# Ledger of designs, part 198: peptides against a protein of PDB entry 2AUS

Target 1, 323 residues: chain A of PDB entry 2AUS
Amino acid sequence: ADIKREVIVKDDKAETNPKWGFPPDKRPIELHIQYGVINLDKPPGPTSHEVVAWIKRILNLEKAGHGGTLDPKVSGVLPVALERATRVVQALLPAGKEYVALMHLHGDVPEDKIRAVMKEFEGEIIQRPPLRSAVKRRLRTRKVYYIEILEIDGRDVLFRVGVEAGTYIRSLIHHIGLALGVGAHMAELRRTRSGPFKEDETLVTLHDLVDYYHFWKEDGIEEYIRKAIQPMEKAVEHLPKIWIKDSAVAAVAHGANLTVPGIVKLNAGIKKGDLVAIMTLKDELVALGKAMMSTQEMIERSKGIAVDVEKVFMPRDWYPKLW

## One batch from the design tools (peptide; made by RFdiffusion4, then SolubleMPNN)

Design b2_p24_3_s2 (from b2_p24_3, 8 letters changed)
Fold by OpenDDE base, seed 2:
Structure b2_p24_3_s2 (fold): chain B 323 residues (1-323), chain A 24 residues (1-24)
Amino acid sequence: as target 1 above (323 residues)
Amino acid sequence: MEELRERNERLRRELELALKKLEE
């Protein structure tokens, strides 16, 4: 999520009409909620689904979805996409995750050995999904991007770990314990990051949401609930982006594929098959889609389908039909 | 380590308070 992508400008003269659309920072509160994502601090105890149900009840919503299941006992960062933004979670499911884990060893191990063995788990690991997972129970590879040991106290090891989506920390800890020769289990787990969502000032509790909604509905104070909800565009910050002309926005919002002439600027390093975010020149999310061309092909070609549009978010009426 | 445990316990208490307020 922290990778700054180069922006290549294809049309430096392209302008946008300030009267069209609703930039993320200029949405009325009701519209902001309709296109919102909460960076929720999920409490330990409830399922991710129960927490989403409570958010819908608190905020009087019809629909919401989460950006990747946390087990009941796991706390921390759970992105919850609201209403019209619900499907933006598709951008978050494949995103990297970070956790802080407490591992308890079943025997005494020298700290030097703990550190050495845990370092060997950086990189590709082989995992089998747990029984409760909807994923087929076959062996699969996952990336561990980094392991940072925070604290060692006898048999207790606190560590930070960055992982590929769908890496099971419980299974990682089990394998570390086996490699140490004594066995281990996961005592505590907290997710500290899910793609662009992390532990920061945007992290809110269910209790915060109850109070902030009350302040808005009863006292007319929208500031708190506005700050508690991020624009849906936050949920795509980690994706490669393609910015399009105002004249192309309505077509894409109607579900048309993005063609090369509609591109104003784009990130470097897009490959065919990548999930990309189609943006307006005001950084509004129009749609998610699959790149049908590389960045280089989108620059060099004058025509063709650049993006197969898979999911539209922008309403059809935010921009005029100009085709 | 204690900070993680304390934080998780705080979140449990805040959940109980939130649920209570939702029933009012």
Scores: peptide ipSAE 0.465, ipTM 0.923, DockQ to the pose 0.871
Fold by OpenDDE base, seed 4:
Structure b2_p24_3_s2 (fold): chain B 323 residues (1-323), chain A 24 residues (1-24)
Amino acid sequence: as target 1 above (323 residues)
Amino acid sequence: MEELRERNERLRRELELALKKLEE
């Protein structure tokens, strides 16, 4: 999520009408909730599905979805997309994750050996998904981006780990334990990051949500619930973006594919097949789609399908039909 | 290590409190 993407401008004269759309910072509270994502601090104990059900109950919502399952015993960052934003989880499922893990060793190992062996697990690892996962149980590689040992106390090792989506930390710890020759298990696990969502001022508990909803409904104070819910655009911050002209927005909002003439600016480094966010010039999420061209092709070509639109988020009436 | 444990225990207590409030 922290990767600064270069922005290439195709049309430096393109303007946007301030009367059209609803920028993320200008949504009425009800609309903000309809297009919201909660950065939830999931408690240990409940499933991610139970927590989503409680959020729907707390906030009186019809629909919600989470940005990647946390096991019952795992706490921390669980993005929960609300109502109209529910499908934005598509952007979060493939996103990188960070965890803080407590590994318990089944024997005594010198600290220098612990540090050396754990460093060897940075990079590509081979994993098999657990039985309980909906993922095909084939052997697959996963990236471990970094391992940072935070604390070693005898047989207990606290570490931070950045991983590719669908890396199983429990399996990683098992393999580290095997490599150390003594065996190990995961004692505690907390997710500290899921794509653009991290431990910051936006992190809220279920208890916070109960209180904040009460303050809004009973006391008329919307400030707390407004701050507790992030705009859905937060959930796509880590994706490459394509910004489109106002005249293209309504067509994309109706499910039309984005064509090259609609592009005002775009991120560098888009490849064919990438998941991309289609944005207005006011940084409103219009749709998610699959890039059908590279950034370079989108610059060089005058016509053609740039993005195959997979999921529309923007209502059809926020921008006028200009076709 | 204790910070992680304490944080998890706090979250359990907050969950229990939240669930009680939802039943009121």
Scores: peptide ipSAE 0.463, ipTM 0.924, DockQ to the pose 0.870
Fold by OpenDDE base, seed 5:
Structure b2_p24_3_s2 (fold): chain B 323 residues (1-323), chain A 24 residues (1-24)
Amino acid sequence: as target 1 above (323 residues)
Amino acid sequence: MEELRERNERLRRELELALKKLEE
């Protein structure tokens, strides 16, 4: 998620009208909620779906969706996209994840051996999804980006792990236990990161949301509920971005594909087939789409479809039709 | 390790409180 992406400018003279749109930090509270994402600290016990249902009740919402299932027993970072932002979760599903896991070994193993073996699990691993997964149970590779041992106490090993989306930590721990020769199981698991969402000041509990909504509705204090909800643009921070002219925004908001002339600036390293975020010059999310060109092709070409628009988020009336 | 366990138990208690408030 923290990949610094170079920004290539195609049109250095492009300006934006400050009267058009609603920048992420300038939305009225009702609009902010409609285009919001909560960085929820999911408690252990409930399913991710139950938690989403409770958020909908707490905030009086019609729609919400989560940015990637946490098992009932797993706590921590669960992005919950609200109302008009609900579909932004598709940007979070493929994002990398971080966890803190407690592994319990079924036998005594020297600490040096634990450390050595766990380091060997950095990189590509082979996994089969569990039976309860919506994913077909086919053998597949997954990346373990890093393993950091935090604490070893006898048979208990606390570690931080960064992984590719859809890596099963329970399965990883099982394989580590096999490699150690004693077996192991997952005692505790907490997700500490889901793409751009992490353990920070934006992390809120269900109890916080209950209180903050009450403060807004009963006391007229919107500050707390405003801070508890992130703009939907947060959910796409990890994606490659394409910034477009004001004159192109309304067309894209109506579902038109982005053509090359509409591009003002873009991130380096976009490949054909990548999921990209189409942004205004005010960093408002217009749409998600599939890149039909590389960054280089978008620079070199004067015409053609740059992005096949898959999901529009921006209302059609935020920018004028300039065609 | 204890910090993780304590945090999870706090979240369970906060959930119970949140659910009680939702029924009021």
Scores: peptide ipSAE 0.460, ipTM 0.922, DockQ to the pose 0.871
Fold by OpenDDE base, seed 3:
Structure b2_p24_3_s2 (fold): chain B 323 residues (1-323), chain A 24 residues (1-24)
Amino acid sequence: as target 1 above (323 residues)
Amino acid sequence: MEELRERNERLRRELELALKKLEE
């Protein structure tokens, strides 16, 4: 959701040492890659796993992972987290998605009827996952946040759709076709958004990555490859955040749970059980964890476990041990 | 509609070029 979260300040006097850590905008190129996420424009044809394997080959990486599978025929926004950032993709799995879809109708339907019926599919829908899905084939509800018809040409309908994670657009189109009484299938599909990653100036192709890596390694030009890789912090932009004292960073980086005294500021509206990003005062991602308190409890309490730390990203040596 | 199709075809061609460069 593009809703700016309110920031509540608990300690307005907290300062950060400029000598500690590596802010996202100040990482050397090698470190930037180690903590990077590519906003890849996935081509149609290959699997998401094949594309990740190619990125690893192109950039000479040991590890990478994608922020949510695109089917082979589906193009567009595929976040690919690199090296030490690989596990950040788990923050993107539950994030909303947007697609542009081309639906082909199997019969003639008046345009007014197409528009009316498609509008009825905004809201909650019931889906059964396809047989090929890694998800258990159980009936489940999914949210369609919006449907915007872009173009209608006879039996072809181009539309934009915002959906809850794990909504199957192919199944949506099938159900729209049934509701129209003529049947329909998905002719084309492109993902235009995956949480904080969208079609913008950060979107790059595999061909771009090949050229940009070459410019860096052969010509010594870092600018292109630096621009092609986003900091891992981008992949948690949509999560509620908790900013912590410098004195708490090393403990969290060692896997200690975040306690209430370590909190400097936090987003409003955190609930117990929410996935939260633990940040430094320099907006560096320290860890992901599960909130054990609400925002209100974290403000009112003087002690206790605020976040159960599940995944550490920050190296243990970026901040000194102060315990 | 044509823009979406053309974009997808461009991405296919760019993939072929990228793979060719990786083999060089």
Scores: peptide ipSAE 0.457, ipTM 0.922, DockQ to the pose 0.862

Design b2_p24_3_s3 (from b2_p24_3, 12 letters changed)
Fold by OpenDDE base, seed 3:
Structure b2_p24_3_s3 (fold): chain B 323 residues (1-323), chain A 24 residues (1-24)
Amino acid sequence: as target 1 above (323 residues)
Amino acid sequence: MAELRARNAELQARLAEALAKLAE
């Protein structure tokens, strides 16, 4: 998620009309909610679906979706996209994750051996999805980006782990236990990061949401609920971006594919088939789509379909139809 | 370790409070 992407400018003379659109910082509170994502601190106990249902009830919403299932017993960072932003969760599914895990060993192991063996699990690992997973139980490779041991207390090992999306920490702990020769199980798990969402000042509880909604509806104080909801654009910060001309925005908002002439600037390193975010020059999310060209092709070509538009977020009326 | 457990317990307590408020 933290890969700095170079920005290549294709049209350095492109300007944007300040009267068009609603930049993330200029949305009225109702519109902000309609295009919002909550960085929820999911409690242990409920399913991710139950928590989403409660958020809909608390905030009087018709639709919401989460940015990747947390097991009932797992706490921490659960992005919940609201209303018109609900489909933005597709951007979060492939995003890297970080966890803090408590591993309990089934035997005594010297600390030096624990540290040495756990370091060997950094890199590529082979996993089989658990039986309860909706994913086909095929062996698959996953990346462990880093393992940081935080605390060792006898048979209890607290560690931070950064992983590729769909890495099973329970399975990782099982394999570590096997490698240590004593066995192990996952005692506790908390997700501390999901792509651009992390444990920071934006992390809120269900209780916070109840109170903040009350302050808005009963007391007329919108500040708390505004801060508790992030703009949907936050959910695409980790994606490659393509910024488009004002004249192209309405067409894309109507579901038209992005053509090369509409591109003002773009990130380096886009490959054909990548999920990309189409942005306005005011950093508003217009749509998600599949890149039909590489970055290089989008620079070199004068015409053609650059992005197959899959999911439109922006309303059709935010920018004028200029065709 | 104690911090993780305490945080999880607090989240469960706050959930119970939130659900109680929603039932009113």
Scores: peptide ipSAE 0.300, ipTM 0.867, DockQ to the pose 0.913
Fold by OpenDDE base, seed 2:
Structure b2_p24_3_s3 (fold): chain B 323 residues (1-323), chain A 24 residues (1-24)
Amino acid sequence: as target 1 above (323 residues)
Amino acid sequence: MAELRARNAELQARLAEALAKLAE
């Protein structure tokens, strides 16, 4: 998620009309909520589904969805997409995750051995999904990007771990325990990152949402609820982006595929088959789609389908039809 | 370690308060 992608400009003369669209920072509060994502600090105890149901009740919403299940006992970063933004969670499912985990060892192990063995689990690991997962129980490889030991207290090991989506920390800890020769289990787990969502000033509790909604509805103070909800564009920050001409926006908003002439600028390193975000020149999310060309092909070609549009987010009327 | 446990306990307490407010 932290990889700064180079931006290649294809049309440096392309302008945008300031009267069209609703940039993420200029949405009225009601529209901001309709296209919002909450960086929720999920408490331990409830399921991710129960927490989403409570958010819907608190904020009087018809629809919401979460950006990747946390087990009931797991706390921390749960992105919750609201209303018209609900489907943006599909961009967060494949995103990397970070956790802080407490591992309890079932025997005494020298600290140097703990550190050495845990370092060996950086890289590719083989995992079997747990029985309770909706995922087919086939052996699969997953990447562990990093392991950082934070604290060792006897048999208790606190560590930070960055992982590929769908890595099971409980299984990782079990394998670490086996490698140490004493066995281990996961005592506590907190998710500290889910793609672009992390522990920062945007992290809010269910209690915060109750109070902030009350301040808005009863006291007319929208500032708190506005800050508690991120624009849906936050949920696609980690994706490669393609910025399009004003003349192409309405067509894409109607579900038309993006063609090469509509491209103003794009990120480097897009491959055929990648999930990409189609953006306006005002950084509004129009749609998610599958790249049908590489970045290089989108630069070199004058015509053709650049993106197969899969999910439209922008309303059809924000930009005029120019076709 | 103590910080992680304290944070989880605080989140549980705040959840109980939020649910109480929603029942009113």
Scores: peptide ipSAE 0.310, ipTM 0.870, DockQ to the pose 0.917
Fold by OpenDDE base, seed 4:
Structure b2_p24_3_s3 (fold): chain B 323 residues (1-323), chain A 24 residues (1-24)
Amino acid sequence: as target 1 above (323 residues)
Amino acid sequence: MAELRARNAELQARLAEALAKLAE
């Protein structure tokens, strides 16, 4: 999520009409909720689905979805996309994750050996998905981006780990335990990051949501519930972006593919097949789609389909139809 | 280690409170 992407300007004269659309910071509270994502601190105990159901009940919502399952015993960062934003979670599924894990060793191991072996697990690892996974049980590689040992107390090892999406920390700990020769299990796990969502001032509890919704509905105070809900655009911060002309917005909002002439600016390093966010010049999310061209092809070509639009988020009426 | 356990315990306590309020 912290990868700074260069922005290439294709049309430096493109302007946006300030009367069109609803920038993320200027949405009325009801609209903000309709296009919102909660950075929930999931408690240990409930399933991710139970927590989503409670959020729907608390906020009186018809739809919500989470940005990647946390097991019942796992706490921490669970992005929950609301109402019209529900499907933005598809952008979070492939996003990197960070965890703090407590590993318990089944035997005594010198600290130097623990540190050395855990360092060897940085990089590509081979994992087999657990039986309870919705993923087919095929062997697959996953990246461990980093392992940071936070504390060692005898047989207990607390560590921070950054991983590719769908890396099983329980399986990682099992393999570390095997490599140490004594075996190990996962005692505790907390997710501290899911793509752009992390442990920060935006992290809220279910209790916070109950209170904040009450303050809004009974006391007319919207400030707390507004702060507790992030705009859906937050959920795509880690994706490569393509910014489009005002004249292209309505067409994309109707489900038309983005063509090259509609592009104003774009991130460097887009490859064919990448998931990309189509944005307005006001940084509003129009749609998610699959890049049909590289960044270079989108710059060099005068025509053609740049993005196959997969999911529209923006209402059709926010921008005028100019075709 | 103590901090992680304390945080999880706090979240469980807050969950119980939230569920109690929702039952009202």
Scores: peptide ipSAE 0.314, ipTM 0.875, DockQ to the pose 0.876
Fold by OpenDDE base, seed 5:
Structure b2_p24_3_s3 (fold): chain B 323 residues (1-323), chain A 24 residues (1-24)
Amino acid sequence: as target 1 above (323 residues)
Amino acid sequence: MAELRARNAELQARLAEALAKLAE
């Protein structure tokens, strides 16, 4: 998620009308909520679905969705997309994750051996999804990007781990335990990152949301609830982006595919088949789609379908029809 | 280790408080 993508400019003269659209940081509070994502600190105990139901009740919402299930016992970063933003969670499902895990070993192992063996689990691992997973129980490879041991206390090992989406930390710990020859289990787990969402100042509790909603509705203070909700554009920060002309926005908002002439600037390294975010020049999310061209093809070609638009987020009336 | 446990315990306490407020 921290990979700064180069921005290639195709049209350096393209301007945007300041009267059109609603930039993420300039939305009225009601509109901000309609296009919001909460960086929730999920408590241990409830399911991710129960927590989403409580958020809907607290904030009086019709729709919400989460950016990737945390098991009941797992705490930490759970992005919850609200109302019109609900479907932005599809951008978060494939995003990398970070966890802090407490592994308990079932026998005594020298610290040097623990460190050596855990380092060997960086890279590609073979996993089998657990029985309770909705995912087909086929063996699959997953990437462990890094393992950082934070603390070793006898049989307890606290570590930070960065992983590819759908890596099971419980299974990783089981395999580490097998490799150590003593066995191990996951004692505690906290998710500290889900794509662009981190354990930072934007992380809020259910209790915070109750209080902040009360301050807004009863006391007329909107600042707390405004800060507790991130714009939906936060949920796509990790995706490659394509910025489009004002004249192309309404067509895409109506579900038309993005054609090459509509592109003002784009990130480097887009490949055919990538999930991409289509943005206005004011950094408003218009739609998610599948790239039908590489970055290079989008630069070199004068025409053709650049993005197959899969999901529109922007209302059809924020920008005028200029066709 | 103690910090992780403390944070999880705090989140559980705050959840109980939030649910109590919602029942009012």
Scores: peptide ipSAE 0.300, ipTM 0.866, DockQ to the pose 0.919

